Peptides against a protein of PDB entry 3T6J. Designs and how they scored, part 236

Target 1, 375 residues: chain A of PDB entry 3T6J
Amino acid sequence: PIVESYIGFIESYRDPFGSRGEFEGFVAVVNKAMSAKFERLVASAEQLLKELPWPPTFEKDKFLTPDFTSLDVLTFAGSGIPAGINIPNYDDLRQTEGFKNVSLGNVLAVAYATQREKLTFLEEDDKDLYILWKGPSFDVQVGLHELLGHGSGKLFVQDEKGAFNFDQETVINPETGEQIQSWYRSGETWDSKFSTIASSYEECRAESVGLYLCLHPQVLEIFGFEGADAEDVIYVNWLNMVRAGLLALEFYTPEAFNWRQAHMQARFVILRVLLEAGEGLVTITPTTGSDGRPDARVRLDRSKIRSVGKPALERFLRRLQVLKSTGDVAGGRALYEGYATVTDAPPECFLTLRDTVLLRKESRKLIVQPNTRLE
Target 2, 372 residues: chain A of PDB entry 3T6J as posed
Amino acid sequence: PIVESYIGFIESYRDPFGSRGEFEGFVAVVNKAMSAKFERLVASAEQLLKELPWPPTFEKDKFLTPDFTSLDVLTFAGSGIPAGINIPNYDDLRQTEGFKNVSLGNVLAVAYREKLTFLEEDDKDLYILWKGPSFDVQVGLHALLGHGSGKLFVQDEKGAFNFDQETVINPETGEQIQSWYRSGETWDSKFSTIASSYEECRAESVGLYLCLHPQVLEIFGFEGADAEDVIYVNWLNMVRAGLLALEFYTPEAFNWRQAHMQARFVILRVLLEAGEGLVTITPTTGSDGRPDARVRLDRSKIRSVGKPALERFLRRLQVLKSTGDVAGGRALYEGYATVTDAPPECFLTLRDTVLLRKESRKLIVQPNTRLE

## One batch from the design tools (peptide; made by RFdiffusion4, then SolubleMPNN)

Design b2_p23_3_s1 (from b2_p23_3, 16 letters changed)
Fold by OpenDDE base, seed 5:
Structure b2_p23_3_s1 (fold): chain B 375 residues (1-375), chain A 23 residues (1-23)
Amino acid sequence: as target 1 above (375 residues)
Amino acid sequence: MKSKFGAGPTGVTAEPLPVVRAP
């Protein structure tokens, strides 16, 4: 078997300033079959990057072909095991030297093994479809999230010598119609500049890229889905995201007005964006469970994903990228924290919904080190 | 940049996870 490992101070999610890495390490075995699918995605990455909703001037000047491997984790040391990883965690290195993507395949399989009877917040008619396509849809989402999410976009930089990595005279901000007015100075990084929102903001951008690009037929074909199956995968992927946005409320602390998990905050933001789109795209309905206690249902109108959802996500995703590229912390914070704010205002009453989410919370799943055997 | 965590109680939080001691 092909063995991969990493060790060191890697992810900064536990640092309130998003700067200091947590010490992590893993040993894993390459899943060749699943890796082949990601290789096909990599082969199409340069073309798919052109489908993202920002001008080429806001994309990397040169496409650097990354590695993408599916891994079965044997051991993991850290506060939590991710579903996917994109490294290194330095934007300058990703732009100049390239990056590597990994999917932790066996982690995905365990994380989403939910019994139908315990599956919360979905309509009964969606449960079987959700269970059937959750795994495949998540493979698509992880692939897009890592490769084309974290792997996309350019940071505008002025180096120590005063030189710019973009043409100040010709590059136009698509949101304002004006020339670029802000950038990263020498020594400034994404994390140092955006600080407390950097991790969650970037996760939100990556998740949004996944939702946006999963609508492209070529993406579904790469993963082996066509026709009705492709449409079901798309639907379940979007449904999972809006459900996750509701579940995210578990990780909000009202008393401190803060989020305790960057990815879940990101998913809540996406939910808010899609709710704002209106037109019946997403509906969250408080209900009463069979036990007589509060419950809720999330509904996504699949017929409105392309007509309502995609345009809303396109506009939002473009804004995220433009603000990131230009280092506009004030604008980025205003946008992101606006959508990340949790209140009890109608019609959603998110703080009340949070109580329901906590009431219906599933028991924590534990992942233990597997045994290997020869066959 | 960056890891992706699944939704639900398996997610990593900034707060220390409670140590469940076996009775």
Scores: peptide ipSAE 0.028, ipTM 0.623, DockQ to the pose 0.077; fails the geometry check
Fold by OpenDDE base, seed 1:
Structure b2_p23_3_s1 (fold): chain B 375 residues (1-375), chain A 23 residues (1-23)
Amino acid sequence: as target 1 above (375 residues)
Amino acid sequence: MKSKFGAGPTGVTAEPLPVVRAP
């Protein structure tokens, strides 16, 4: 078997300032079959990048073909086991040297072990579909998230000599219609500038890329989905995201007005974006469970994903990218924190919903390390 | 950057995830 590993101070999710990495490491075996799908995705990446909702001037000047591998984890040391990884975390290196993507396939499998009767916040009619397609849809999401999410976008930089990596005269900000007015200076990084929101903001961008591009027929074809199956994968992927946005409330601390998990904060933001789109795309309805206690249902109108959801996500995702590219921390923070704010304002009453989420919280699952055998 | 699956056991939380060996 092909063995892969990494070790070191890698992820900064636990640093409030997004700067200091947590020490972690893994040993894993390559899943060749799933890796082949990601290889096909990589082969299409350059073309798919053009489908992202920003001008080419906001995309990397040169596409650097990354590695993408599906891994079955034998051991993982850290505070959490990811479903996918994109490294390095340094944008400058990603732009100049390239990056590597991995999907931790067997970690995803652990998440699939949800009993139907314990599946919270979904309509009964969606549960079977959700169970069936959660895995496949998440494979798609992880692939897009890592490769085309984290792997996309250009940072506008002025180097130490005063030279720009973009044409100041011709590059136009698609949000303002004006020339570029802000950029990264020498020594400034994504993490250093956006600080407390950097990790969650980037995860939100990457998740949004996943949702946006999963609508593309070529993506679905790469993963082997056609016809009704493809539509079901799309639906479940979006449904999973909006459900995750609700579940995310577990990771919000009202007393401190802070989030304890960057990805969940990101998913909540996406939920807010899709709720704001209106038109019945997403509905969260408080209910009463069979036990007589508070419950809730999330409904996603499948027929409105493309007509309502996609345009809303497109606008939001474009704005995320533009603000990131231009190093507009003020604008980025205003946008992101606005959507990340949790209040009890109607109609959603998110703080009240949080109580429901906590009430319906499943016990934490244990991850058991696999054994390898020579059969 | 790392992708996390929902609110499941793979989420990075303040507390380390217990990794248990199969008996």
Scores: peptide ipSAE 0.024, ipTM 0.612, DockQ to the pose 0.131; fails the geometry check
Fold by OpenDDE base, seed 3:
Structure b2_p23_3_s1 (fold): chain B 375 residues (1-375), chain A 23 residues (1-23)
Amino acid sequence: as target 1 above (375 residues)
Amino acid sequence: MKSKFGAGPTGVTAEPLPVVRAP
């Protein structure tokens, strides 16, 4: 089989300032059969990038075809095992040299397994559907998240010679209607400028891309879903995201007013965006469990995903990208921290819900990694 | 960047994979 590996200081999630990488490494085997759908996604990537809700001037000038493979992990050394990876992590290199995507297939396969009786915060009517389509929806989300999330968008840069990678006279900021007024200077990076919010902000953008583009029929077709199945995959993907946003509260520390996990913070932000959209799209209802203790239910109205959810996410996602492209740290921080703030304000009462989330928390899971053999 | 979809640590058990030797 084809063996893939990497090792080094790669991910900066453990650095509060998003700068210092954690030493990480893996060894994996390429699953050719499972890679086929991702290859089809890559083949459509250039066209799908045009569906993202920002002007072409905010997208990469030239599409660089990346690799995308499904990997079966043999060994992973790091603080956590991801579902997917997009590298390199440097936006400038992604723009000029390209990137590689991987889905950790066997990690996903195990992660897809769920016990109905342990599935928290869902309506009973959604549980069976959720269990059925969680796996397939994850495949869609991972593919979009890595390839078209992390792999999309342009940073406006002024190089060391004073040259811009965009036309200052013609490029217009779609949020302000004005010319571009900020950019990255030589030596400035996404992480260096956005610092404490950089990792979570980028994950939020990538997750939002996944939710947004999964609504596109071509995406579902690429993954082999049509008709009612496609709609169910969409529904479960969105449902999983809003549920994850609630579960994310576990990773918030009220005493320190901080988040301990970038992806979970991102999912909470998305939940807040979708709640703000209103119109009954998302509802979180405190309840009492069968044990007589606090519980909660998250409801997503599938009929409002396209009419209410998509426009809300579109506006938010565009704003994320524009602020990222222009290096507008002040605007980006104001936007992101606004949605990432956790209070006990009604109607959601998120701090109270956090107590419920903690009460319903499952025991920490262990990861057992395989060996391989020659046959 | 890494993608993680589960709440908390991802608990997984994986079966051994066969290695096919290249010709």
Scores: peptide ipSAE 0.021, ipTM 0.544, DockQ to the pose 0.049; fails the geometry check
Fold by OpenDDE base, seed 4:
Structure b2_p23_3_s1 (fold): chain B 375 residues (1-375), chain A 23 residues (1-23)
Amino acid sequence: as target 1 above (375 residues)
Amino acid sequence: MKSKFGAGPTGVTAEPLPVVRAP
């Protein structure tokens, strides 16, 4: 088998300032069959990048064909096992040297295992569909998240010689209609500049890219879904995200007004964006469980994903990218922290919902690392 | 960057250090 590994100080999620990498590593074998799907996605990447809601001037100047491989992990050493990876983590290197994507296939498979009776916060009518399509939708989301999420966008930079990697006279900020007024100076990075929000912000951008692009017919086709199946995968992907946004409340600490997990914070932000879109797109309803204790239901109106959800996400995602590209920390922080704020304000009453989330918390999974054998 | 799905970090990850917001 083809063996892949990496080791080193890679991910900075545990650094409050997003700068210092945690030492981690894995050994994995290539899943050729699943990798073929991601190869098709890579083949379409250049076209799909154009579908993202920002001008080409905010995208990488040169498309660098990345590698994308599905991996079955044999061993993983770190604070958490990811579903996917995009490396390197430096945006400047991604722009100039390229990047690699991996999907940790067997990790995803573990996540797919769901017992219907333990599935929280969904309408009964959605549970079977959710269980059926959770796995496939995750594959789509991970692929898009890594390849076109983390793998997209440009940072505007002024180098040590004073040269810009963009035309100051012609590039227009699509949000303001004005010329670019801020950028990264020599030595400044995404993480160094956005600091405490950098990780979660970037995850939010990547997740949003996944949701946004999964609506494109070509994407589902690449993964082998057509017709009703494609629509179900889309629905479940979006449903999973809004559910995750509710589940995210577990990782908020009200007493400290902070988040303990970047990805979950990102998913909460997305939930807030979609709730703000209104028009009945997303509804969270407090209920009473069969045990007489608080429960809740998340409902996503399938018919409004494209008409209401997509435009809302488009606007939000564009803003995320523009603020990232221009190094506008103040604007970025204002936007992101605004959506990341957790209060008990009606109608959602998120702090109250948090109590429900904690009450209904699922047991943690124990991941057992596998062995291989020659057959 | 890493992607985490399903039950999220609750299921498969150690709890990271909290992200502190700028005031």
Scores: peptide ipSAE 0.020, ipTM 0.549, DockQ to the pose 0.045; fails the geometry check

Design b2_p23_3_s2 (from b2_p23_3, 15 letters changed)
Fold by OpenDDE base, seed 5:
Structure b2_p23_3_s2 (fold): chain B 375 residues (1-375), chain A 23 residues (1-23)
Amino acid sequence: as target 1 above (375 residues)
Amino acid sequence: MKSKRGAGPTGVTSEPYPVVRAP
């Protein structure tokens, strides 16, 4: 078997300022079969990057073909096991030297089998479809999230010599119609500038890329989905995201006005964006469970994903990227924290919904070290 | 950069072991 490992100060989720990495490490085995589909995605990555909703001037000048492998984790030392990883966690290095993507396949597989009767917050009519396509949709989302999410976008930089990595005279901010007015200076990084929102903001961007690009027929084809199956995968992927946005409320602390988990905050933000789009795209309805206690249902109108959802996500995703590229911390914070705000204001009443989410919370799964066999 | 967390017990992509921000 092909063995991969890493160890070091890598992920900064636990640092309030998003700068200091937590020490972690893993040992894993390459899953060749699962890696093959990601290789196909890599082969199309350069073309797919052009489908992202920002000008080429806001994308990397040169595409650097990354590695992408699916890994079965044997051991993981750290505070949490991810489903996927994009490294290094330095935007400058990713732009100049390249990057590597991994999917932790057996971590994803742990959640593929969900008991229908325990599946919360979905309409009954969606449950079977959700169960059927959850796994495949996760593969699509993780692949896009890592490769084309984290692997996309350009930071505008002025180096120590005063040189810019972009043409100040010709590059136009698509949101303002004006020339670029802010950038990263020498020594400034994404994490150092955006600080408390950096991790969650980037996760939100990556998740949004996944949702946006999963609508592209070529993506579904790469993963082997056509016709009705492709549409079902799209639907379930979007449905999963809006559901995740509701579940995210578990990780909000009202008393401190603080989010405790970057990815879940990101998913809540996406939910808010899609709710704002209106037109019946997403509906969250408080209900009563069979136990007589509060419950809720999330509904996503499949027919409105492309007509309502995609344009809303496109605009939002472009704004995220533009603000990131230009190092506009004030604008970025205003945008992101605005969508990340949790109140009990109607019609959503998110704080009340949070109580429902907590009420319906299931016990956290424990991930244990697997055994291997030599046949 | 960063990572995508796996699915939790609810069947959605979530943190199996929640990474909480330091106070």
Scores: peptide ipSAE 0.024, ipTM 0.604, DockQ to the pose 0.093; fails the geometry check
Fold by OpenDDE base, seed 3:
Structure b2_p23_3_s2 (fold): chain B 375 residues (1-375), chain A 23 residues (1-23)
Amino acid sequence: as target 1 above (375 residues)
Amino acid sequence: MKSKRGAGPTGVTSEPYPVVRAP
């Protein structure tokens, strides 16, 4: 349909236990031109799923072709407007019945309308490139995040009759080299098992899929980028993610040792993974602003994205998926909370950097919903 | 719903969009 809408209890991000949905609703209009790009991505999805860094046994048994549409939002009722949507939220339904993806194109356009002089934490040499490619790179990231992030991976399940959706004798855990030792029992879901980390963990997995697969030439080609432009889109996408990881500190509450936003926590985790990779891939340098107050710069070495960044992200992303598939809450929590921990330990001194982030924080933007008219 | 939310505060005034008519 040209006009799309949904209404109901959709997202559980505001529930500390990730279980209770917030009542949301939207009305949007299809952007045909951008939707055509996502349709091409859907056409390549089955092949691109094979590029993900886990065995086929940890991927969906059968690819269910989803819908993917770019939408211009007219009205959105909820606590926040997303850039993209993947529904339904239940992994079992995604595996058996399929799913739908949408990109909220005009939300993306608004979110990235940043004035150069207000663009924080980037090197001056990166600012113009960042401004130029932020939009296009984010379209790529959203498409991959929704379709191949949320739309990928298998949960190992034992049904009410005791039957498994995987071969217990032949499926091997790639991290341990052993047979599968844990799974979801009847009535258990991703959210019910992983609870407080479920939403952020899944967002982190989806974001990581986006970064990982955006390196694939076919992906950039689908979006119409080739040569130097494709490389710039990749660079800006990764740069945006590491910058977002720093900005994420705004949403951490030290006194409560908790995160207030799942997506930003996820981005911080990715930043930590890429920092851990070392070799000068990512550098965060405290500086002094022109006003004499604390500032910071994030630097991403473009030449090290494939050689250092990709392998680090590959290992991390595989671990995320394996732990998710097997329902290994203890392992998953240990991994994720480890990277999500915010301390003031050197060299990064993240708590100190948080003060800088808060100091440089822009005023919260107000979203004004658009109107349509009949011409 | 699993969603991608933009980095930073989402909220710039959106330009009015034309109505798309069903074929």
Scores: peptide ipSAE 0.023, ipTM 0.580, DockQ to the pose 0.054; fails the geometry check
Fold by OpenDDE base, seed 2:
Structure b2_p23_3_s2 (fold): chain B 375 residues (1-375), chain A 23 residues (1-23)
Amino acid sequence: as target 1 above (375 residues)
Amino acid sequence: MKSKRGAGPTGVTSEPYPVVRAP
């Protein structure tokens, strides 16, 4: 088998300032079959990047072909096992040297093991479809998230010599219609400027890229989905995200007005964006469970994903990228924290829903490291 | 170096992107 490993201070999710890496390492075996799908995605990456909702001037100047591999983890050391990884974390290095993507396939496989009777917050008629397509849709989402999410976008930089990596006279901010007013100075990074929101903001951008691009037929074809299957994968991917946004409330601490998990905060933000879109796209309804206790149902109207959801996500995603590219921390914070605010205001009453989420919380899932044997 | 995770610092797993922890 082909063995891959990495080790070091890599991810900064546990750093309040998003700068200091946590020690992490793994040993894994390459899943050749799944890796082949990601390789096809890589082959289409340059073209798919053009489908993102920002001008080419806000995208990387030069496409650097990344590596993408699906791995079955044999051993993992760290605070948590991710579903996917994009490295390095430094945007400048991603732009100049390239990056590598990894999907942890057997971690995803564990995530796919959902018991129907324990599946919370979905309509009964969605449960079987959700169970069937959760895995495949997640593969699509992870691939897009890592490769075209984290792997996309340009930071506007003025170097130590005063030179810009963009034309100040011709590049226009698509949100304002004006010339670029802000950028990263020498020594400034994404994490250093956006600090406390950097990780969650970037995860939100990456997740949004996944949702947005999964609507593209070429993406679904790469993963082997056509016709009704492709539409079901799209539906389940979006449904999974809106459900995750509700589940995210578990990781909010009202007393501290703080989020404890960057990815879950990101998913809540996306939920808020899609709720704001209105028109019956997403509905969260408090209910009473069979046990007589509070419950909830998330409904996503699949017929409105393209007509309502996509435009809403497009506008939001473009705004995320523009604010990121220009280093507009004030604007970025205002936007992101606005959507990340959790109140008990109607109609959603998110603080009340949080109580329901906590009540319906699933038991902690555990990964047991696999054994290997010689055959 | 960004990972797609579904768990908080405490190791609590959440769908759809669960972080699985070793016992």
Scores: peptide ipSAE 0.023, ipTM 0.632, DockQ to the pose 0.104; fails the geometry check
Fold by OpenDDE base, seed 1:
Structure b2_p23_3_s2 (fold): chain B 375 residues (1-375), chain A 23 residues (1-23)
Amino acid sequence: as target 1 above (375 residues)
Amino acid sequence: MKSKRGAGPTGVTSEPYPVVRAP
């Protein structure tokens, strides 16, 4: 088998300022079959990047073909096991040297092992579809998230010599219609500028890219889905995201007005965006469970994903990228924290829903190092 | 490294992002 590993101070999710890496490491075996799917995605990446909702001037000047591998993890040492990885974390290196993507396939598989009767917050008619397609849809989402999410977008930079990596006279901000008014200076990084929101903001961007691009027929074809199956994969992917946004409330601490997990915060933000889109796209309905205690149901109108959801996500995703590219921390923070705010305001009453989420919280699965044997 | 991590606590995978069971 092909063995891959990494070790070092890599992820900064535990640092409130997103600067200091946690020491972590893994040893994994390449899943060749799944890696082949991601290789096809990589082969289409340059074209798919053009489908993202920002001008080419906000995309990388040159496409650098990344590596993408699906890995079955044998061991992982760290505070948490990711489903996917995009490295390096430094945007400058991603832009100049390239990047590598991995999907931790067997980690994803463990997460999928949910019993139908324990599946919370879904309508009964969605549960079977969810169980059937959660795995495949997540493969799509992870691939897009890592490769085209984290792997996309340009940072506008003025170097130490005063030179810009963009044409100040011709590049127009699509949100304002004006010339670019802000950028990264020498020594400034994504993490240093956006600090407390940097990790979650970037995860939100990457997740949004996944949702947005999973609607593209070519993406579904790459993963081997056609016809009704493709539509079900799309539906379940979006449904999973809105459900995740509700589940995310577990990771919010009202007393401190803070989030304890960047990805969950990101998913909550996406939920808020899709709720704001209105038109019956997403509904969260408080209910009473069979046990007589509070429950809730999330409903996603499949027929409105393209007509309502996609445009809303497009606008939001473009806004995220533009603010990121221009280093507009004030605008970025205002946008992101606005959607990340958890209140008890109607109609959603998220703080009340949080109590329901906590009440319905299930025991967390433990990840145990597998053994390998020769047969 | 930007990682798509599960919703679970530190060191544990969360329910929101599952993939197909190992045989």
Scores: peptide ipSAE 0.023, ipTM 0.618, DockQ to the pose 0.074; fails the geometry check

